# Peptides against a protein of PDB entry 4JHK, part 55

Target 1, 212 residues: chain A of PDB entry 4JHK
Amino acid sequence: EDYKIQSFDLETQKLLKTALKDPGSVDLEKVSSVIVDQSLKDQVFSREAGRICYTIVQAEAKQTNGSVFRRNLLNRLQQEFKAREETRKRSTQEWVCLVSFICNIFDYLKVNNMPMVALVHPVYDCLFRLAQSDALKNEEEVDCLVLQLHRIGDQLEKMNVQLMDELFNLLRDGFLLQEDLSSMGRLLLLEILEFRAGGWKLSDTAQKYYYS

## One batch from the design tools (peptide; made by RFdiffusion4, then SolubleMPNN)

Design b2_p8_4_s2 (from b2_p8_4, 4 letters changed)
Fold by OpenDDE base, seed 3:
Structure b2_p8_4_s2 (fold): chain B 212 residues (1-212), chain A 8 residues (1-8)
Amino acid sequence: as target 1 above (212 residues)
Amino acid sequence: SLPVYPLA
């Protein structure tokens, strides 16, 4: 498989490629650090990062039955999660990158093809934060919220339908009642409400309507 | 404030 790591320097690319094939021969703490750092800067990369992380985890498990990479990754993730409010205050862009990264780790870093239970509430907490009034008025945060729900909403609901119902109550209220919601934000909320109502799928007609 | 969860 080809992984999109061209944004890194050649030395780091070599490090990542080696980690993907022979994780026991590299510093996996360093590998986790460079992946997290880049994911916090580039929301697009965070999607690829999830896939990369999964591959490294599987490779290490197969090679040495170890979990050094995953442990370091999750430790760093916990640190960033704890500081999420400060991150949001400092930079909306960094905040949405953090949310994207957490959601993508949830999506890809599975154990026996199941999501890590420990990530369920942190993911919901991030999405609930994005669903608050002060966040819904920010189109960048709405974009992030809707994107993550498109990607992992169905999986997340299976883990806790009650929290998903509560989240979508907030989204409905935001769509209907929040006065300073942008036109695009309102459209995105409407689309995601319809998306869930349709079983986390859009009809071909709806797809053309929203994305033509 | 939102809760903090252990991730590792």
Scores: peptide ipSAE 0.023, ipTM 0.660, DockQ to the pose 0.696
Fold by OpenDDE base, seed 2:
Parts: structure tokens; C-alpha cells; sequence
Structure b2_p8_4_s2 (fold): chain B 212 residues (1-212), chain A 8 residues (1-8)
């Protein structure tokens, strides 16, 4: 199985490859740190990171029935989450990478085939932050918001429909009332509103309209 | 045109 880790130096690539196959032979705290650090810099990798993390978790569970990697990963995520406002102020890119990474961990890192309940509120908190007026005017943040909702919206709703309703109330208000949305941002919000209304899928007509 | 997002 191939993982997209070419952005790392060769030594780190070797470390990651070893972690994927023989996690007990490497420093899993270091591995988790490297993955998080890169995920905060590269949104494309942040998606891949979810899959990588899941594989390492499964490998460690199978090898030693341990959870050292997952524990270290989640601890680091919690630290980054707590500092999310500072991150957003420093770099919009790092902020959307953080959101993307947290959402991807939620998506991929299942425990006993179930989402980690502890991630539900952090994910919603991030999405709610992206749904605020100061964020909706930034197309990069809107892109992130809509992308995550396409990926994990259905799963999140199953975990807490009330929060999802509240979130989409904000999105609808932004779509209808916020004057400083870009035209693309408004179209993206319209699309995601319709996406959820259609049961987290688009009709054939809508699919053709938005993605033709 | 709108960007295409992966749905699955």
C-alpha cells in the first residue's frame, strides 16, 4: 500500500514506513509529532494523514494491543485545538490545515468501528468558527468548511443533529444576508445547503448544475 | 465554475 509521504526527507519517510508496518520498533511519539507538524503545513497531506494515522493505530493494536500512537496523536491535536485562534491569526493556511486534519482524523480514525465521541465537539467547534462572519468572507476558509461538510457532514449529523442544525442556520444566514461574501463563496454555501437538504447527496440535476 | 469536491 502506497502512502503519499514524498514531502518528507528520506529519513523521515523511513520512519513513517516503519511505523506503518512495525510500530513497536520506532518512537511513536516522534511519529505522531511529525505527522501533525506536516499536516499543519500541507492541506493535501492532512487528508492523507488521516489514513496514515489509522493504519498506524491498527498496526500497533495488532502488534502489541497498544495505543501509544493514538494517545500521543490526540494529545497533540488537543494542544493545537486549544491554540486554534492563535493559529488562525498567524496563518489562515495553517488554520484550515488544522481543521482539515481534525476532520480527517474524525473520518478515518475509528475505534471499534465507531467515531471517537471526544472529537465530535472539537470538530463542530472548528466548523462553527469557519461559519462566523469574519471567516465566511475568506474564500479559503469557505472552501475548507464546505469540503469538510462534504466529507464528514453526514457522520457528524448522526452524532449530533442539533449542532448540525445550528451550524446550517449560520450558513443559511451567511448565504442570504452577508454582503461581503465572494460570489464563489456564496455559490459554495448554496451548494452545501442543497447537499444537506438532499440527504447529503445531490440530485442528478443539481450535480450537473454545480459540477458540469 | 465551481470547484469539484470529492463526495466519496
Amino acid sequence: as target 1 above (212 residues)
Amino acid sequence: SLPVYPLA
Scores: peptide ipSAE 0.016, ipTM 0.563, DockQ to the pose 0.028
Fold by OpenDDE base, seed 4:
Structure b2_p8_4_s2 (fold): chain B 212 residues (1-212), chain A 8 residues (1-8)
Amino acid sequence: as target 1 above (212 residues)
Amino acid sequence: SLPVYPLA
């Protein structure tokens, strides 16, 4: 397996690689901290982080039946989640990275091959925040929102269809009523509305329309 | 199976 960790220095790369294979031989608190820190800076890595985290969790479980890494990871995640409004005020980039990270953890860090129920509301809370008027006017936030919904929308809906309906009501309202949306933002909202309406799929024609 | 860790 290849993990995209080239953005780290060589020492950290070695640390991560060791954690993936022999988690008992490394400081798993440090590993979790490094992963979270980088995920808050790099949205591309944030996508990989979910897969990396799942692998480490599984490796530790198999090796020692332990959950030190997961505990540290989720503790840090909880801290960041609670501080999300302050993060958003400080840095839009860090905010969207945080959302991306939480969503990717939801996507990859599964229990019995199922999403962790505890992550459902935090994920929705983040997406609802992105769906507010003050966020929809920022294309970076719209990009994040739409990206996450493409990635995990179907899974989230399975967990709570009522929240998904409420979320998409906000998106519809944003699409139709919010005047300060960018043209691209409005296009993205239209696309995601169509995406869900089509069962979280796009037709070939729609795919070409939006992404070709 | 992994235990569910609360986040809320």
Scores: peptide ipSAE 0.025, ipTM 0.630, DockQ to the pose 0.185; fails the geometry check
Fold by OpenDDE base, seed 5:
Structure b2_p8_4_s2 (fold): chain B 212 residues (1-212), chain A 8 residues (1-8)
Amino acid sequence: as target 1 above (212 residues)
Amino acid sequence: SLPVYPLA
């Protein structure tokens, strides 16, 4: 498989490739750090990172029955999550990368084919932050919010429907009441409201409305 | 028409 690691230098690529095949032979803390660092810079990579992380976790479990990589990964994620407001203040781009990465880890890093329960509240917290008035006026944050809900909304709702209801109440209110939304932002909110209402699927009618 | 949003 191609894990799209060409953006790293050759030494780091070698490290990652080795981690994927023989995780016991590398410093898995370093590997996790490298993956997180790059994911915080590149939102596109963050999705691939989820797949990479899952592969490493499975490989380590199979090889040594260990979980060193996952522990280090989650510890780093927790650190970044705790500092999320500082990150947002410093850079919207880094903030949305962080949210994207956490959501992608939730999506890909399954344990016994189930989502990690520990990530549910952090994911919701990030999405709720994106649903606040000061974030909804920023198109980049709205893009991130809507993208994540498209990707993992159905899974996340299964974990906690009450929080999802609360989140979408905020989105509805933003759509209806917030005057400083961009036209695109308002359209995206409307679309995601319909998306959930349709069982986390886009109807043919809606597809034509938004994208034709 | 709007550009297709990257949903996946």
Scores: peptide ipSAE 0.013, ipTM 0.563, DockQ to the pose 0.024

Design b2_p8_4_s3 (from b2_p8_4, 5 letters changed)
Fold by OpenDDE base, seed 5:
Structure b2_p8_4_s3 (fold): chain B 212 residues (1-212), chain A 8 residues (1-8)
Amino acid sequence: as target 1 above (212 residues)
Amino acid sequence: PLPFYPLA
């Protein structure tokens, strides 16, 4: 299996490759830090990062029955999550990268084929923040919000339907009532409202009409 | 249907 790690320098690539095959032979705290750091800079990488993280977790579990990597990863995520408002203030790009990464970890880092319950509320908190009026007027944040809901909305709803209902109440209100939404932002909100209403999938009619 | 933005 190939992993997209070409953006790292050669030494770091070697480190990551070793972690994937023989996690016990490397500093897993360093590995986790490298992955998080890159994911906070590159939203596209965050999805690949989720896959990489899952592989390392599985490899360590099989090799030593350990969970050092996962522990370090989650500790770092917790730190970043706690500082999310400051991150948003500093850089919208970094903020949406953070949200994207947390959501992708939720999506990929399954434990015994189950979502990590500990990430449910943090993910919702991030999405609720993106659903606030000051964020909805920012197209970059709306893009992030809608993208994550496309990816993991169905899983999140299974974990807590009440929170999902509350979230979508905010999105509906934003769509209908907020005057300073961009045209694209309003379109994206409408799309995601329809997406959930359709069972977290694009309707057959819409799929065939536009994408077939 | 509306031509929705392809985000996936």
Scores: peptide ipSAE 0.012, ipTM 0.558, DockQ to the pose 0.024
Fold by OpenDDE base, seed 2:
Structure b2_p8_4_s3 (fold): chain B 212 residues (1-212), chain A 8 residues (1-8)
Amino acid sequence: as target 1 above (212 residues)
Amino acid sequence: PLPFYPLA
């Protein structure tokens, strides 16, 4: 299977490829660090990173019944999460990359085919931060928020419907009441409101409305 | 509180 790792230098690509096939032969802490670092810079890679991480986790589990990679990955994510406000202040781009990566890890990195409970609150915390007024006025943050909800909203709701209700109350209020939303931001909020209301899917009519 | 907890 091919993975989108062309953004790395050749040595790092080799490291990643080896981790995917023979995780026991590489420094998995280094591998996790490299993946997180790149994910914080490239939101497109963040999606692929989730898949890569899952594959490495499975490979390590199969090879040694170990979880070194996952542990290091989650430890790094925890560090980045704790510093999320500073990250947001420093770089909106890095902030949305962080959110995207955490959400993608939630989406891909399952435990016994179930979401990791430990990631539920961190994911919601990120989404709630994106739903605050100071974030909703930024299209880049709205894009991230709506994208993640499209990807993992249904799964998150299953984990905690109360938090999802609270989150969407904020989104509804933002859509209706916040004056400094861009037209696109308002449109995206409307779309995601309708998306959830429709059971995390859109009707054919709505599909044409938003994506034609 | 810490957002993550140790893996079992």
Scores: peptide ipSAE 0.041, ipTM 0.708, DockQ to the pose 0.327
Fold by OpenDDE base, seed 4:
Structure b2_p8_4_s3 (fold): chain B 212 residues (1-212), chain A 8 residues (1-8)
Amino acid sequence: as target 1 above (212 residues)
Amino acid sequence: PLPFYPLA
């Protein structure tokens, strides 16, 4: 299987490839750090990172029945999560990358084919933060919010429908009442409202309308 | 928020 790791230098690529196949032969703390660092810089990579992380976790479990990588990964994630407000203040880009990465870890890093329960509230906390008025006025944050909801909204709802209802109440209020939304931001909120209302699906017609 | 714990 091919993994999109071209953004790393060749030495790091080799490290990652080795981790994917023979995790016991590399420093898994270093591997986790590299993945998190890059995910905080590149939102596109953060999607791939989830898949990479899952593969490494499975490989380590299979090879040694260990969980060193996952432990280090989640420890780092928690540190970043705790500092999320500071991150947001420092850099919107890093903030949305953090959210994207956490969401992608939730999406891919499953235990016994189930989402990690421990990640449910952190994910919702991030999404709720993006749904606040000060975030909704920033198109970059709206883009992130809507993207994550497209990717994992159905899974999150299954984990906690009450939180999802509360989240979408905020989004609906933002769509209807917030004055300083961009035109695109408002359109995206409308789309995601429709997306959930349609059972987390879009018709082909709607897809063309919103994403032509 | 809940802590990030590795689950078995």
Scores: peptide ipSAE 0.042, ipTM 0.718, DockQ to the pose 0.242
Fold by OpenDDE base, seed 3:
Structure b2_p8_4_s3 (fold): chain B 212 residues (1-212), chain A 8 residues (1-8)
Amino acid sequence: as target 1 above (212 residues)
Amino acid sequence: PLPFYPLA
């Protein structure tokens, strides 16, 4: 498979390619650090990063039955998560990148084809933070929230339907009651409310309405 | 918040 790593310099690209095929021959701590750093800067890359991370984890497990990469990855992610409020205050862009990365790791880094249970609450915590009034007024945060729910909402609900109900209560209230939502933000909230109501699927009619 | 993984 091809991986989108063109944003890195050639040396780093080589490092990543080697990690994907022969993880035992590279510094996996360095690899994890590079991936996290780039994911915190580029929300688009964070999606690809999830896939890359999964592949490296599988390759290392197969090659050495090791978990050095995953350990370093999750340790770094936990550090960033703990500092999330400071990150948000410093940069909305970095904050939404962090959320995106956490969600993408949840989506891709599965064990026996199941999500890591330890990531469920952290993911919900991030989404709940995005659902607060001070975040809903920021279109960039709304974009992130809605995007993640499109990607992993169905999986999250399966893990904890109560939290999902509570989250969507906030989103409904935001859609109906919050005065300082942008028009696009309000539209996005309506769409995601409909998306869940439709079983985490978008009908052809809805697709045409919202995106064509 | 729950830990993602044991800290190393």
Scores: peptide ipSAE 0.038, ipTM 0.723, DockQ to the pose 0.353

Design b2_p8_4_s4 (from b2_p8_4, 4 letters changed)
Fold by OpenDDE base, seed 1:
Structure b2_p8_4_s4 (fold): chain B 212 residues (1-212), chain A 8 residues (1-8)
Amino acid sequence: as target 1 above (212 residues)
Amino acid sequence: SLPVFPLA
């Protein structure tokens, strides 16, 4: 299976390819660090990173019944999560990349087809942060929020419907009451409200209205 | 043994 790792130098690409096939032969802490570092720079890669991480976890489990990679990955994620406010202040781009990566790990790194319970609250915390008034006025953060809810909203709701209700109360209030929302931001909030109300799906006509 | 993220 091919993975989109062309953004890395050749040596790092070799490292990642080896980790995917023979994880026991590489430094899995280094591999996890490389993946997280790149995911913080490239939001598109963060989605691919989820698939890569899942594959490495599976490969290590089959090869050695180990979980070294997953532990290192989650430790690094926890570090970045703890520093999320500082990251947001430093770079909106890095912040939305972090959120995207955490959400993608939640989406892909499952155990027996079930989400990792330990990631539920961290994901919600990130989404709640994006739903605050100071974030909703930033279109890049609104884009991230709406994108993640499109990707994993249905899964998150199954894990904790109360938190999802509270989150969407904030989004409704932002849509109705916040004065400094952009027209596009308000449109995106309306779309995601409709998306959830429709069972986490959009009709073709609605999709064209909001995204075409 | 998995890390538990702090809540916001």
Scores: peptide ipSAE 0.042, ipTM 0.707, DockQ to the pose 0.161
Fold by OpenDDE base, seed 2:
Structure b2_p8_4_s4 (fold): chain B 212 residues (1-212), chain A 8 residues (1-8)
Amino acid sequence: as target 1 above (212 residues)
Amino acid sequence: SLPVFPLA
């Protein structure tokens, strides 16, 4: 299986490739750190990171029935989550990368084939933060919010429909009432409102309108 | 053990 890790230097690529196949032979704390660091810099990689993490977790479970990688990964993720407001203030780009990474970990890193319950509130917390007025005026944050909801909204709703209702109340209010939304931001909010209303899918007509 | 994330 091919993973998009060409952005790393050759030594790190080798480390990651080894972790994917023989996790017991590498420092899994270092591996987790490298993945998180890159995910905070590259939102495209953050998606790939979820898949990579899942594969390493599965490989370690199969090899040693261990969970060293997952533990280190989640510990680091918790640290970054705790510092998320500082991250947002420092760099919108790093902030949306963090959100994307957390959401992708939620999407890919399941325990016993179930979403990690411990990640539900952290994910919602991030999405709620993106749904605040000061964030909705930033197209980069709106892009992130809408993207995550397309990816994991259905799963999140199954975990807590009340929080999803509350979140979408904010999005509706933003769409209708917030004057400093960009045209594209407003369009994206409308689309995601329609997406959920349609059972987390779009009609063919709507799909063509929004994404052609 | 899994970490417990803080709530916002």
Scores: peptide ipSAE 0.042, ipTM 0.711, DockQ to the pose 0.159
Fold by OpenDDE base, seed 4:
Structure b2_p8_4_s4 (fold): chain B 212 residues (1-212), chain A 8 residues (1-8)
Amino acid sequence: as target 1 above (212 residues)
Amino acid sequence: SLPVFPLA
């Protein structure tokens, strides 16, 4: 299976590949750090990172019944989450990468084949932050918000429909009332409102309209 | 036990 780790140097690629197959033979703290660091730089990788992380978690559990990797991963993620406002202030790109990574961890890193309940509120907190007026005016943040809702919105709603309702109230208000939204931002908000209203699905016609 | 993220 290809985990799309070509962005790393060859030594790191070897480290990651070994972690995927024989996690007990590598420094799993280092592995987690490498994955998080790269995910904070590359939003595309953050999607793959979720899948990679899940595989390593499962491999370690199977091999040693251990959870060293997951613990280190979540500890680092928690640190980044705590610092999210400072990250946003420093770099919008790093901020949206952080959100993307957290969302992808939520999406892929299951416990007993279920979403990690502990990640629900942190994910919503990130999405709510993206739904604030100061964020909605930034296309990069809107892109991130809409992308995550497309990817995990249905799962998040299953975990807490009340928070999802509140989130979409903010999005509706942003769409209708915020004057400094870009045209693309408004279009994306309209699309995601329609997406949820349609049961987290788009018709073929709507898909073509928004994403052709 | 897993680490728990703080809620805002």
Scores: peptide ipSAE 0.040, ipTM 0.704, DockQ to the pose 0.159
Fold by OpenDDE base, seed 5:
Structure b2_p8_4_s4 (fold): chain B 212 residues (1-212), chain A 8 residues (1-8)
Amino acid sequence: as target 1 above (212 residues)
Amino acid sequence: SLPVFPLA
């Protein structure tokens, strides 16, 4: 299976390829930094990054019984998470990349096939931030919110249904009451409300309505 | 030891 790392220079590609196969032979702190940096710039890459990270974690665990990469990765993520409001203020694009990356790490970086419990609240915090009135009026943030809920909403709900209920109360209120929502934003909120109501799946009728 | 993210 190939990994999409063509956006990196050749030396970095070599570093990543080596990390995937022989993590003990490279600087795993550097590897984690490179992956996070690129994920903060490219939302599409962030999904691939989740897969890459999982592979490296598994490879290191098997090779050395170590967790250096995961520790460095999560430390960096925590730093970025702490600074999320500053990031959002500086660049909406970087902010949604950060959210996307954290959500993708939650999705892919599993332990014993289970999500990392430590990431549950950070993910919800990000989604709650996207559900605030000042964010709901920005289409890019709404797009990110809805995308993540499509991808990991069912998993998050299993971890904490109370938080999910609270989140969707905000989304419903935004849909119904917020005056400055765009037509597209309102449509997206309606769609995600129906998505959850349908057990995190779209009915054939809804699929035709929203995407045909 | 893994880091613990702060809660908002």
Scores: peptide ipSAE 0.043, ipTM 0.710, DockQ to the pose 0.157

Design b2_p8_5_s1 (from b2_p8_5, 4 letters changed)
Fold by OpenDDE base, seed 4:
Structure b2_p8_5_s1 (fold): chain B 212 residues (1-212), chain A 8 residues (1-8)
Amino acid sequence: as target 1 above (212 residues)
Amino acid sequence: SLPVFPLA
């Protein structure tokens, strides 16, 4: 299976590949750090990172019944989450990468084949932050918000429909009332409102309209 | 036990 780790140097690629197959033979703290660091730089990788992380978690559990990797991963993620406002202030790109990574961890890193309940509120907190007026005016943040809702919105709603309702109230208000939204931002908000209203699905016609 | 993220 290809985990799309070509962005790393060859030594790191070897480290990651070994972690995927024989996690007990590598420094799993280092592995987690490498994955998080790269995910904070590359939003595309953050999607793959979720899948990679899940595989390593499962491999370690199977091999040693251990959870060293997951613990280190979540500890680092928690640190980044705590610092999210400072990250946003420093770099919008790093901020949206952080959100993307957290969302992808939520999406892929299951416990007993279920979403990690502990990640629900942190994910919503990130999405709510993206739904604030100061964020909605930034296309990069809107892109991130809409992308995550497309990817995990249905799962998040299953975990807490009340928070999802509140989130979409903010999005509706942003769409209708915020004057400094870009045209693309408004279009994306309209699309995601329609997406949820349609049961987290788009018709073929709507898909073509928004994403052709 | 897993680490728990703080809620805002």
Scores: peptide ipSAE 0.040, ipTM 0.704, DockQ to the pose 0.155
Fold by OpenDDE base, seed 5:
Structure b2_p8_5_s1 (fold): chain B 212 residues (1-212), chain A 8 residues (1-8)
Amino acid sequence: as target 1 above (212 residues)
Amino acid sequence: SLPVFPLA
């Protein structure tokens, strides 16, 4: 299976390829930094990054019984998470990349096939931030919110249904009451409300309505 | 030891 790392220079590609196969032979702190940096710039890459990270974690665990990469990765993520409001203020694009990356790490970086419990609240915090009135009026943030809920909403709900209920109360209120929502934003909120109501799946009728 | 993210 190939990994999409063509956006990196050749030396970095070599570093990543080596990390995937022989993590003990490279600087795993550097590897984690490179992956996070690129994920903060490219939302599409962030999904691939989740897969890459999982592979490296598994490879290191098997090779050395170590967790250096995961520790460095999560430390960096925590730093970025702490600074999320500053990031959002500086660049909406970087902010949604950060959210996307954290959500993708939650999705892919599993332990014993289970999500990392430590990431549950950070993910919800990000989604709650996207559900605030000042964010709901920005289409890019709404797009990110809805995308993540499509991808990991069912998993998050299993971890904490109370938080999910609270989140969707905000989304419903935004849909119904917020005056400055765009037509597209309102449509997206309606769609995600129906998505959850349908057990995190779209009915054939809804699929035709929203995407045909 | 893994880091613990702060809660908002």
Scores: peptide ipSAE 0.043, ipTM 0.710, DockQ to the pose 0.153
Fold by OpenDDE base, seed 2:
Structure b2_p8_5_s1 (fold): chain B 212 residues (1-212), chain A 8 residues (1-8)
Amino acid sequence: as target 1 above (212 residues)
Amino acid sequence: SLPVFPLA
């Protein structure tokens, strides 16, 4: 299986490739750190990171029935989550990368084939933060919010429909009432409102309108 | 053990 890790230097690529196949032979704390660091810099990689993490977790479970990688990964993720407001203030780009990474970990890193319950509130917390007025005026944050909801909204709703209702109340209010939304931001909010209303899918007509 | 994330 091919993973998009060409952005790393050759030594790190080798480390990651080894972790994917023989996790017991590498420092899994270092591996987790490298993945998180890159995910905070590259939102495209953050998606790939979820898949990579899942594969390493599965490989370690199969090899040693261990969970060293997952533990280190989640510990680091918790640290970054705790510092998320500082991250947002420092760099919108790093902030949306963090959100994307957390959401992708939620999407890919399941325990016993179930979403990690411990990640539900952290994910919602991030999405709620993106749904605040000061964030909705930033197209980069709106892009992130809408993207995550397309990816994991259905799963999140199954975990807590009340929080999803509350979140979408904010999005509706933003769409209708917030004057400093960009045209594209407003369009994206409308689309995601329609997406959920349609059972987390779009009609063919709507799909063509929004994404052609 | 899994970490417990803080709530916002």
Scores: peptide ipSAE 0.042, ipTM 0.711, DockQ to the pose 0.155
Fold by OpenDDE base, seed 1:
Structure b2_p8_5_s1 (fold): chain B 212 residues (1-212), chain A 8 residues (1-8)
Amino acid sequence: as target 1 above (212 residues)
Amino acid sequence: SLPVFPLA
């Protein structure tokens, strides 16, 4: 299976390819660090990173019944999560990349087809942060929020419907009451409200209205 | 043994 790792130098690409096939032969802490570092720079890669991480976890489990990679990955994620406010202040781009990566790990790194319970609250915390008034006025953060809810909203709701209700109360209030929302931001909030109300799906006509 | 993220 091919993975989109062309953004890395050749040596790092070799490292990642080896980790995917023979994880026991590489430094899995280094591999996890490389993946997280790149995911913080490239939001598109963060989605691919989820698939890569899942594959490495599976490969290590089959090869050695180990979980070294997953532990290192989650430790690094926890570090970045703890520093999320500082990251947001430093770079909106890095912040939305972090959120995207955490959400993608939640989406892909499952155990027996079930989400990792330990990631539920961290994901919600990130989404709640994006739903605050100071974030909703930033279109890049609104884009991230709406994108993640499109990707994993249905899964998150199954894990904790109360938190999802509270989150969407904030989004409704932002849509109705916040004065400094952009027209596009308000449109995106309306779309995601409709998306959830429709069972986490959009009709073709609605999709064209909001995204075409 | 998995890390538990702090809540916001």
Scores: peptide ipSAE 0.042, ipTM 0.707, DockQ to the pose 0.157

